# Designs tried in a protein design run: peptides against a protein of PDB entry 3JWR. Part 75

Target 1, 323 residues: chain A of PDB entry 3JWR
Amino acid sequence: TRELQSLAAAVVPSAQTLKITDFSFSDFELSDLETALCTIRMFTDLNLVQNFQMKHEVLCRWILSVKKNYRKNVAYHNWRHAFNTAQCMFAALKAGKIQNKLTDLEILALLIAALSHDLDHRGVNNSYIQRSEHPLAQLYCHSIMEHHHFDQCLMILNSPGNQILSGLSIEEYKTTLKIIKQAILATDLALYIKRRGEFFELIRKNQFNLEDPHQKELFLAMLMTACDLSAITKPWPIQQRIAELVATEFFDQGDRERKELNIEPTDLMNREKKNKIPSMQVGFIDAICLQLYEALTHVSEDCFPLLDGCRKNRQKWQALAEQ
Target 2, 298 residues: chain A of PDB entry 3JWR as posed
Amino acid sequence: TRELQSLAAAVVPSAQTLKITDFSFSDFELSDLETALCTIRMFTDLNLVQNFQMKHEVLCRWILSVKKNYRKNVAYHNWRHAFNTAQCMFAALKAGKIQNKLTDLEILALLIAALSHDLDHRGVNNSYIQRSEHPLAQLYCHSIMEHHHFDQCLMILNSPGNQILSGLSIEEYKTTLKIIKQAILATDLALYIKRRGEFFELIRKNQFNLEDPHQKELFLAMLMTACDLSAITKPWPIQQRIAELVATEFWEQGDQVGFIDFVCTQLYEALTHVSEDCFPLLDGCRKNRQKWQALAEQ

## One batch from the design tools (peptide)

Design b1_p23_1 (made by RFdiffusion4)
Fold by OpenDDE base, seed 5:
Structure b1_p23_1 (fold): chain B 323 residues (1-323), chain A 23 residues (1-23)
Amino acid sequence: as target 1 above (323 residues)
Amino acid sequence: SEEKLQEEIEYANEHYPDLFLFD
């Protein structure tokens, strides 16, 4: 395609020029081409292109294929969300110095997973999928959408001309796919809530050890969630705009719940409850986000900007909730 | 506790779209 030719021929700017190592990064001003260039830079600067012998054209095609398999009519869970998740992963690996704690296969898997974790997202949650008796709810009992996202990821990875993993041995390939699956499934917040207690306890007791395979897997899951939720850490103007996108998508779901399912939506999904957004954001930060970024910062102090951003946004949302 | 975990899951499900409750 012309898009592929343009991407493959483009000079890829440095990570510094693209600011993709910054935790404060915003994609709002970037074109789709620039987001693809950023993605190439992430793979390159993580040594993934070299270490796994990726052909440049294949990587470009894969990126474009991933981007194409996000829906444009979804307000938040689109390519830009996946791209921002991957950018946060890249920043955590580089600026947060987590790269030095992980294997090349783990890094490869995490980056692919971050980009792929919401593939074909429909702008509705697992509860909606279940309640609507969608065919996907018959395929999977738990983490319905995350299983679908992984299936989409696998489909793309196996598609002709998209095989970025073709340079891997059979064992490396199997390992990578396992980690990708685990990482995508980890973005189900129900699984996060279920597992986070173990992680926080290990941190609290100073027993956390990345040489333990189980603890490594747990850490990768927590890191994925931290990147997926990273919008809450962004500078306030960025946070507000992202919160509007999230609210738009949630209200669209709530409207569908009323119309299609004849149910009253939860306050989060209810456009008539828009005035509760600030207080709901405070609650979300307190219940879900703060302890995660605290624990992540304990694993790597260079991740502090995520925690600091989360704390600052909590204060901003609290001030709005008091008005 | 399991009860507290369930409350946290319920809260998360009400306040974030990408959740599935394990019944």
Scores: peptide ipSAE 0.092, ipTM 0.717, DockQ to the pose 0.479; fails the geometry check
Fold by OpenDDE base, seed 2:
Structure b1_p23_1 (fold): chain B 323 residues (1-323), chain A 23 residues (1-23)
Amino acid sequence: as target 1 above (323 residues)
Amino acid sequence: SEEKLQEEIEYANEHYPDLFLFD
């Protein structure tokens, strides 16, 4: 395609020029082409292109295929969310120095997972999918959308001209797919809530060890969640704008719940309760985000900007909740 | 703290009622 030709022929700027190593990064001013260029740079600077012998054209096609399989009519769970998740992963790996704690296969899997974790997202949560008796709800009992996202990821990876993993051995391929699946499934906040207690307890007891395979898997899951939620850590103007996108999508779901299911939406998804957004954001930060970024910062002190950003945004939301 | 854990449980049960976190 013309888009592929343009991307494949483009000079890829440095990570420094693109600012993709910054935890404060924003994609708001970037074109779709620039987001694809940033993505190429992430793969290159993580040595994934070289180590796994990726063909440049195949990588370009894969990136464009991933981007194409996000919906444009979804306010938040779109390509830009996936791109920002991957950028946070890249920043955590580089600036947060987590790269030194992981294998090349784990890094490869995490970056693919971050870009793919919300593929074909419909702008509704798993509860809506279940209650609407959607065909996907017949395939999976739990983490319905996350299983679908993984299926979409696998479909793209196996599509002609998109096989970025063709340079891997059979064992490396199997390992990579396993980690991708686990990482995508880990973005279900339900699974995060179930598993986080073990992670926090290991940190609290100073028993956390990345050489333990189970603890490694647990860490990768927590890292995925930390990147997926990373909008909460951004500078306030960015955080506020992303919160508006999230609210828009949730209110669109709530409107559909009323219309299609005859259900009163929860406060989070109720357009009439938009004035509760600041207090709900404080509650979300306290219940979900703070301990995660504290624990991540304990594993790598260079991840402190994520924790600091989260704390600053809590103060901003609290100040709005008091008005 | 136990209080913080209880708040986290209440939040989780409110937002993710299908999790049955402690059933």
Scores: peptide ipSAE 0.085, ipTM 0.717, DockQ to the pose 0.237
Fold by OpenDDE base, seed 4:
Structure b1_p23_1 (fold): chain B 323 residues (1-323), chain A 23 residues (1-23)
Amino acid sequence: as target 1 above (323 residues)
Amino acid sequence: SEEKLQEEIEYANEHYPDLFLFD
């Protein structure tokens, strides 16, 4: 395609020029082409292109295929969300020094998972999919959308001209797919809540060890969630704008819940409760985010900007909730 | 603390009731 030719021929700027190592990164000023260039740079600077012998054209096609399989009519869970998740992963790996704690296969899997974790997202949660009796709810009992996202990821990876994993051995390929699946499933917040207690206890007891395969898997899950939720850590102007996108999508779901399912939406998805957004954001930060970024910072102190950003945004939301 | 974790679980159940079907 013309888009592929343009991307494949483009000079890829440095990570420094693109600022993709910064936890404060924003994609708002970036074109779709620039987001694809950033993504190429992430693969290159993580040595994934070299170590796994990726063909440049194949990587370009894969990135464009992933981007194409996000819906443009979804306010938040679109390509830009996936791109920002991957950018946070890249920043955590580089600036947060997590790269030094992981294998190349784990890094490869996490980057693919971050970019792919919301593929074909419809702007509705698993609850809506279940209650609407959507065909996907017949395929999966739990983590319905996350299973679908993984299926879409696998479909793209196996599509002609998109096979970025063709340089891997059979065993490396299987390992990578396993980690990708686990990482995508880990973005189900229900699974996060279920598993986080074990992670926090290991950290609290100073018993956390990445040499343990189970603890490694647990850490990768927590890291995925930390990147997926990383909007809450962004500088306040960026955080506000992203919160508006999230609210838009949630209100669109709530409007559909009223109309299609004849149910009253929760306050989070209720357009009439928009005045509760600041207090809900404080509650979300306290209940979901703070301990995660504290624990991540305990694993790597260089991840502190995520925790600091989360704390600063809590104060900002609290000040708005008091008005 | 276990108490804080319980409060966080309760909060999550209240705001995401369909997410926290603990089997």
Scores: peptide ipSAE 0.100, ipTM 0.729, DockQ to the pose 0.351
Fold by OpenDDE base, seed 1:
Structure b1_p23_1 (fold): chain B 323 residues (1-323), chain A 23 residues (1-23)
Amino acid sequence: as target 1 above (323 residues)
Amino acid sequence: SEEKLQEEIEYANEHYPDLFLFD
């Protein structure tokens, strides 16, 4: 395609020029081409292109295929969300120095998972999919959308001309796919809530050890969630604008719940309760976000900007909730 | 504390009632 030719021929700017190492990064001013260039830079600077012998054209095609399989009519869970999740992963690996704690296969899997974790998202949560009796709800008992996202990821990876993993051995390929699956499934907040207690207890007791395979898997899951939720850590003007996109998508779901399912939406999905957004954001930060970024900062102190950003945004939301 | 974990579970169930099968 013309888009592929343009991307494959473009000079890829440095990570410094693109500011993709910054935890404060924003994509709002970037074109779709620039987001694809940033993605190439992430793969290159993580040594993934060299270590796994990726062909440049194949990587470009894969990136464009991933981008194409996000819906344009979804307010938040679109290509820009996946791109921002991957950028936060890149920043955590580089600036947060987590790269030195992981294998090349784990890094490869996490970057693919971050870009792929919401593929074909419909702008509705697992609850809506289950209550609407969608065919996917019959295939999977839990994490319905996350299983679908992984299936889409696998389909793209196996598609002609998109095989970025063709340089891997059979064992490396199997290992990578296992980690990708676990990482995508870990973005289900239900699984996060179920598993986080074990992670926090290991950190609290100073017993956390990345040489243990189970603790490694647990850490990769927590790191994926930390990147997926990273909008809450952004500078306040960016956080407010992302919160409006999230609210738009949630209200669109709530409107559909009323119309299609004849149910009253929760406060989070209710357009009439916009005035509760600040207090709900404080509750979300306290219940879901703060302990995660605290624990991540204990694993790597260089991740502190995520925790500091989350704390600053909590203060801003609290001040709005008191008005 | 167990109390704080219970408040976090209640919050999660209130915001994601169909997602959190807390057995």
Scores: peptide ipSAE 0.099, ipTM 0.722, DockQ to the pose 0.351

Design b1_p23_1_s1 (made by RFdiffusion4, then SolubleMPNN; from b1_p23_1, 8 letters changed)
Fold by OpenDDE base, seed 2:
Structure b1_p23_1_s1 (fold): chain B 323 residues (1-323), chain A 23 residues (1-23)
Amino acid sequence: as target 1 above (323 residues)
Amino acid sequence: MEEELKKEIEYAEKHFPDLFLFT
């Protein structure tokens, strides 16, 4: 395609020029082409292209295929969300110095997972999929959409001309796919809530050890969640704008719940209760986000900007909730 | 493990209903 030719021939700017090592990064000003260029830079600077012998054209095609398989009519869970998740992962690996704690296969898997974790998202949550008796709800009992996202990821990875993992051995390939699957499934907040207690307890007791395979898996899951939720850590103007996108998508679901399911939506999905957004954001930060970024900062102090951003945004949301 | 997972999910849905909507 013309798009592929343009991307493959383009000069890829440095990570410094693109500011993709910054935790404060925003994609709002970037074109789709620029987001693809940023993604190429992430793979290159993490040494993934070299270490796994990726062909440039194949990587470009894969990136464009991933982008194409996000829906344009979804307000938040689109390519830009996936891209921002991957950028936060890149920043955590580089600026947060987590790269030094992980294997190349783990890094490869995390970056692919971050970009792929919401593929073909429909702008509705697992609860809606279940209640609407969607065909996907017959395939999976829990984490319905996350299983679907992984299936989409696997489909793309195996598509002609998109095989960025062709340079891996059979063993490396299997390991990578396992980690990708675990990482995508970990983005189900239900699984996060279930597993976070173990992670926080290990940190509290100073028993956390990345050399333990189970603890490694747990850490990768927590890191994925931290990147997936990273909008909450962004500078306030960015956070506000993203919160509006989230609210738009949730209200669209709530409208569909009324119309299609004849149910009253929850406050978070209820357009008529938009005035509760600030207090709900405070509750979300307190219940879900703060302890995660505290624990992540304990693992790597260079991740502090995520925690600091989250704390600052809590103060901003609290101030709005008091008005 | 699956039963324990279901119970934890149910607990989370009950105690954090608004937060669970991000899933």
Scores: peptide ipSAE 0.026, ipTM 0.669, DockQ to the pose 0.211
Fold by OpenDDE base, seed 5:
Structure b1_p23_1_s1 (fold): chain B 323 residues (1-323), chain A 23 residues (1-23)
Amino acid sequence: as target 1 above (323 residues)
Amino acid sequence: MEEELKKEIEYAEKHFPDLFLFT
């Protein structure tokens, strides 16, 4: 395609020029081409292209395929969300110095997972999928959409001309896919809630050890969640705009719940409860985000900007909730 | 640890049920 040709021929700017190492990064002003260029840079600067002998054209095609398999009519869970998740992963790996704690296969898997974790998202959550009796709800008992996202990821990875993992040994391939699956499934917030206590306890007791395979898996899951939720850490103007996108998508779901399912949406999904957004954001930060970024910062102090951003945004949302 | 985790989950489910809908 012309798009592929343009991407493959383009000069890829440095990570510094693209600012993709910054935790404060915003994609709002970037074209789709520029987001793809950023993605190439992430793979390159993490040494993934070299270490796994990725062909440039194949990587470009894969990126475009991933982007194409996000829906444009979804307000938040689109390519830009996946891209921002991957960018936060890149920033955590580089600026946050997490790269030094992980294997190349883990890094490869995390980056692929971050980009792929919401593939074919329909702008509705697992609850809606279940209540609507969607065919996907018959395939999976829990984490319905996350399983679907992984299936989409696997489909793309195995598609002709998209096989960015072709340079891996059989064992490396199996390991990578396992980690990708675990990482995508970890973005189910329900699983995060169930697992986070173990992680926090290990940190609290000073027993956290990345050399332990179970603890490594747990850490990768927590890191994925931290990147997935990273919008909450962004500079306030960016956070506000992203929160509006999230609210838009949730309200669209709520409207569909009324129309299609004949149910009253929860406050989170109810456009008539827009005035509760600030207080709900405070609740979300307190219940879900703060401890995660605290724990992540404990693993690597260079991740502090995520925690600091989260704290600052909590204050901003609290101030709005008090008006 | 398991008991503490269970209590945390129960607390989250009770006080923040809508947060589980983010999935």
Scores: peptide ipSAE 0.028, ipTM 0.709, DockQ to the pose 0.319
Fold by OpenDDE base, seed 1:
Structure b1_p23_1_s1 (fold): chain B 323 residues (1-323), chain A 23 residues (1-23)
Amino acid sequence: as target 1 above (323 residues)
Amino acid sequence: MEEELKKEIEYAEKHFPDLFLFT
């Protein structure tokens, strides 16, 4: 395609020029081509292209295929969300110095997972999928959409001309797919709520050890969630704009719940309760976000900008809730 | 394991109904 030719022939700017190592990064001013260039730079600077012998054209095609499999008519869970999740992962690995704590296969898997974790998202949550009796709800008992996202990821990875993992041994391939699956499934906040207590307790007791395979898996899951929720850490103007996109998508679901399922939506998805957004954001930060970024900062102090951003945004939302 | 996970999800839905919708 013309898009592939343009991407494959383009000079890829440095990570410094693209500012993709910054935790304060925003994609709002970037074209789709520039987001693809940023993605190439992430793979290159993490040494993934060299270490796993990726062909440039295959990587370009894969990136464009992933982007194409996000829906354009979804307000928040689109390519830009996946791209921002991957950028936060890249920043955490580089600026946050987590790269030095992980294997090359784990890094490869996390970057692929971050880009792929919401593939074919429909702008509705697992609860809606269950209540609407969607066919996917019959295939999976929990994490319905996350299983679907992984299935889409696997489909793309095995598609002709998109096989970025062709340079891996059979064992490396199996290991990578296992980690990708675990990482995508970890973005289900229900699984996060279930597992986070073990992680926080290990940190609190100073017993956290990345040499333990179970603790490694737990850490990768927490890191994925931290990147997926990273909009809450962004500078206030960026946070506000992203919160509007999230609210738009949630209100669209709430409108569909009323119309299609004849149910009253929860406050979070109720368009008539926009005035509760600030207080709900404070509750979300306190219940879900703060402890995660505190624990992540304990693993790597260089991740502090994420925690600091989250704390600053809590203060801003609290001030709005008091008006 | 699946039944235990379902119970934990139900607990989360009950105690964090608005926050669980982010899933």
Scores: peptide ipSAE 0.027, ipTM 0.667, DockQ to the pose 0.198
Fold by OpenDDE base, seed 4:
Structure b1_p23_1_s1 (fold): chain B 323 residues (1-323), chain A 23 residues (1-23)
Amino acid sequence: as target 1 above (323 residues)
Amino acid sequence: MEEELKKEIEYAEKHFPDLFLFT
């Protein structure tokens, strides 16, 4: 395609020029082409292109295929969300120095998972999918959308001309897919809530050990969640704008819940409760986010900007909630 | 599990009930 030709021929700027190592990164001013260039740079600077012998054209095609399989009419859970998740992962790996704690296969899997974790998202949560009796709800009992996202990821990875994993051995391929699946499934906040207690307890007791395979898996899951939720850590102007996108999508779901399911939406999904957004954000930060970024910072102190950003945004939302 | 974490889970259950449909 013309888009592929343009991407494949383009000069890829440095990570420094693109600012993709910054936890404060914003994609708002970036074109779709520039987001794809950033993604190429992430793969290159993590040595994934070299170590796994990726062909440049294949990587470009894969990136464009992933981007194409996000919906344009979804306010938040679109390509830009996936891209920002991957950028946070890249920043955590580089600036946060987590790269030094992981294998190349784990890094490869995490980056693919971050970019793929919301593929074909419909702008509705698992609860809506279940209650609407959507065909996907018949395929999976839990984490319905996350299973679908993984299926889409696998479909793309196996599509002709998109096989960025063709340089891997059979065992490396299997390992990578396992980690990708686990990482995508970990973005279900229900699973996060279920598993986070074990992670926090290991950190609290100073018993956390990445050499333990189970603890490694647990850490990768927590890291995925930390990147998925990283909008809450962004500088306040960026946080506000992203919160508007989230609210738009949630209110669209709530409107559909009223119309299609004849149910009153939760406050989070209720357009009439928009004045509760600041207090809900404080509650979300306290209940979901703070301990995660605290624990991540204990694993790597260089991840502190995520925690600091989260704390600062809590204060900003609290101030708005008090008006 | 620390009492603080328990309180946070309880808070999440109350304010984000959809997160617990499949737990």
Scores: peptide ipSAE 0.032, ipTM 0.725, DockQ to the pose 0.426

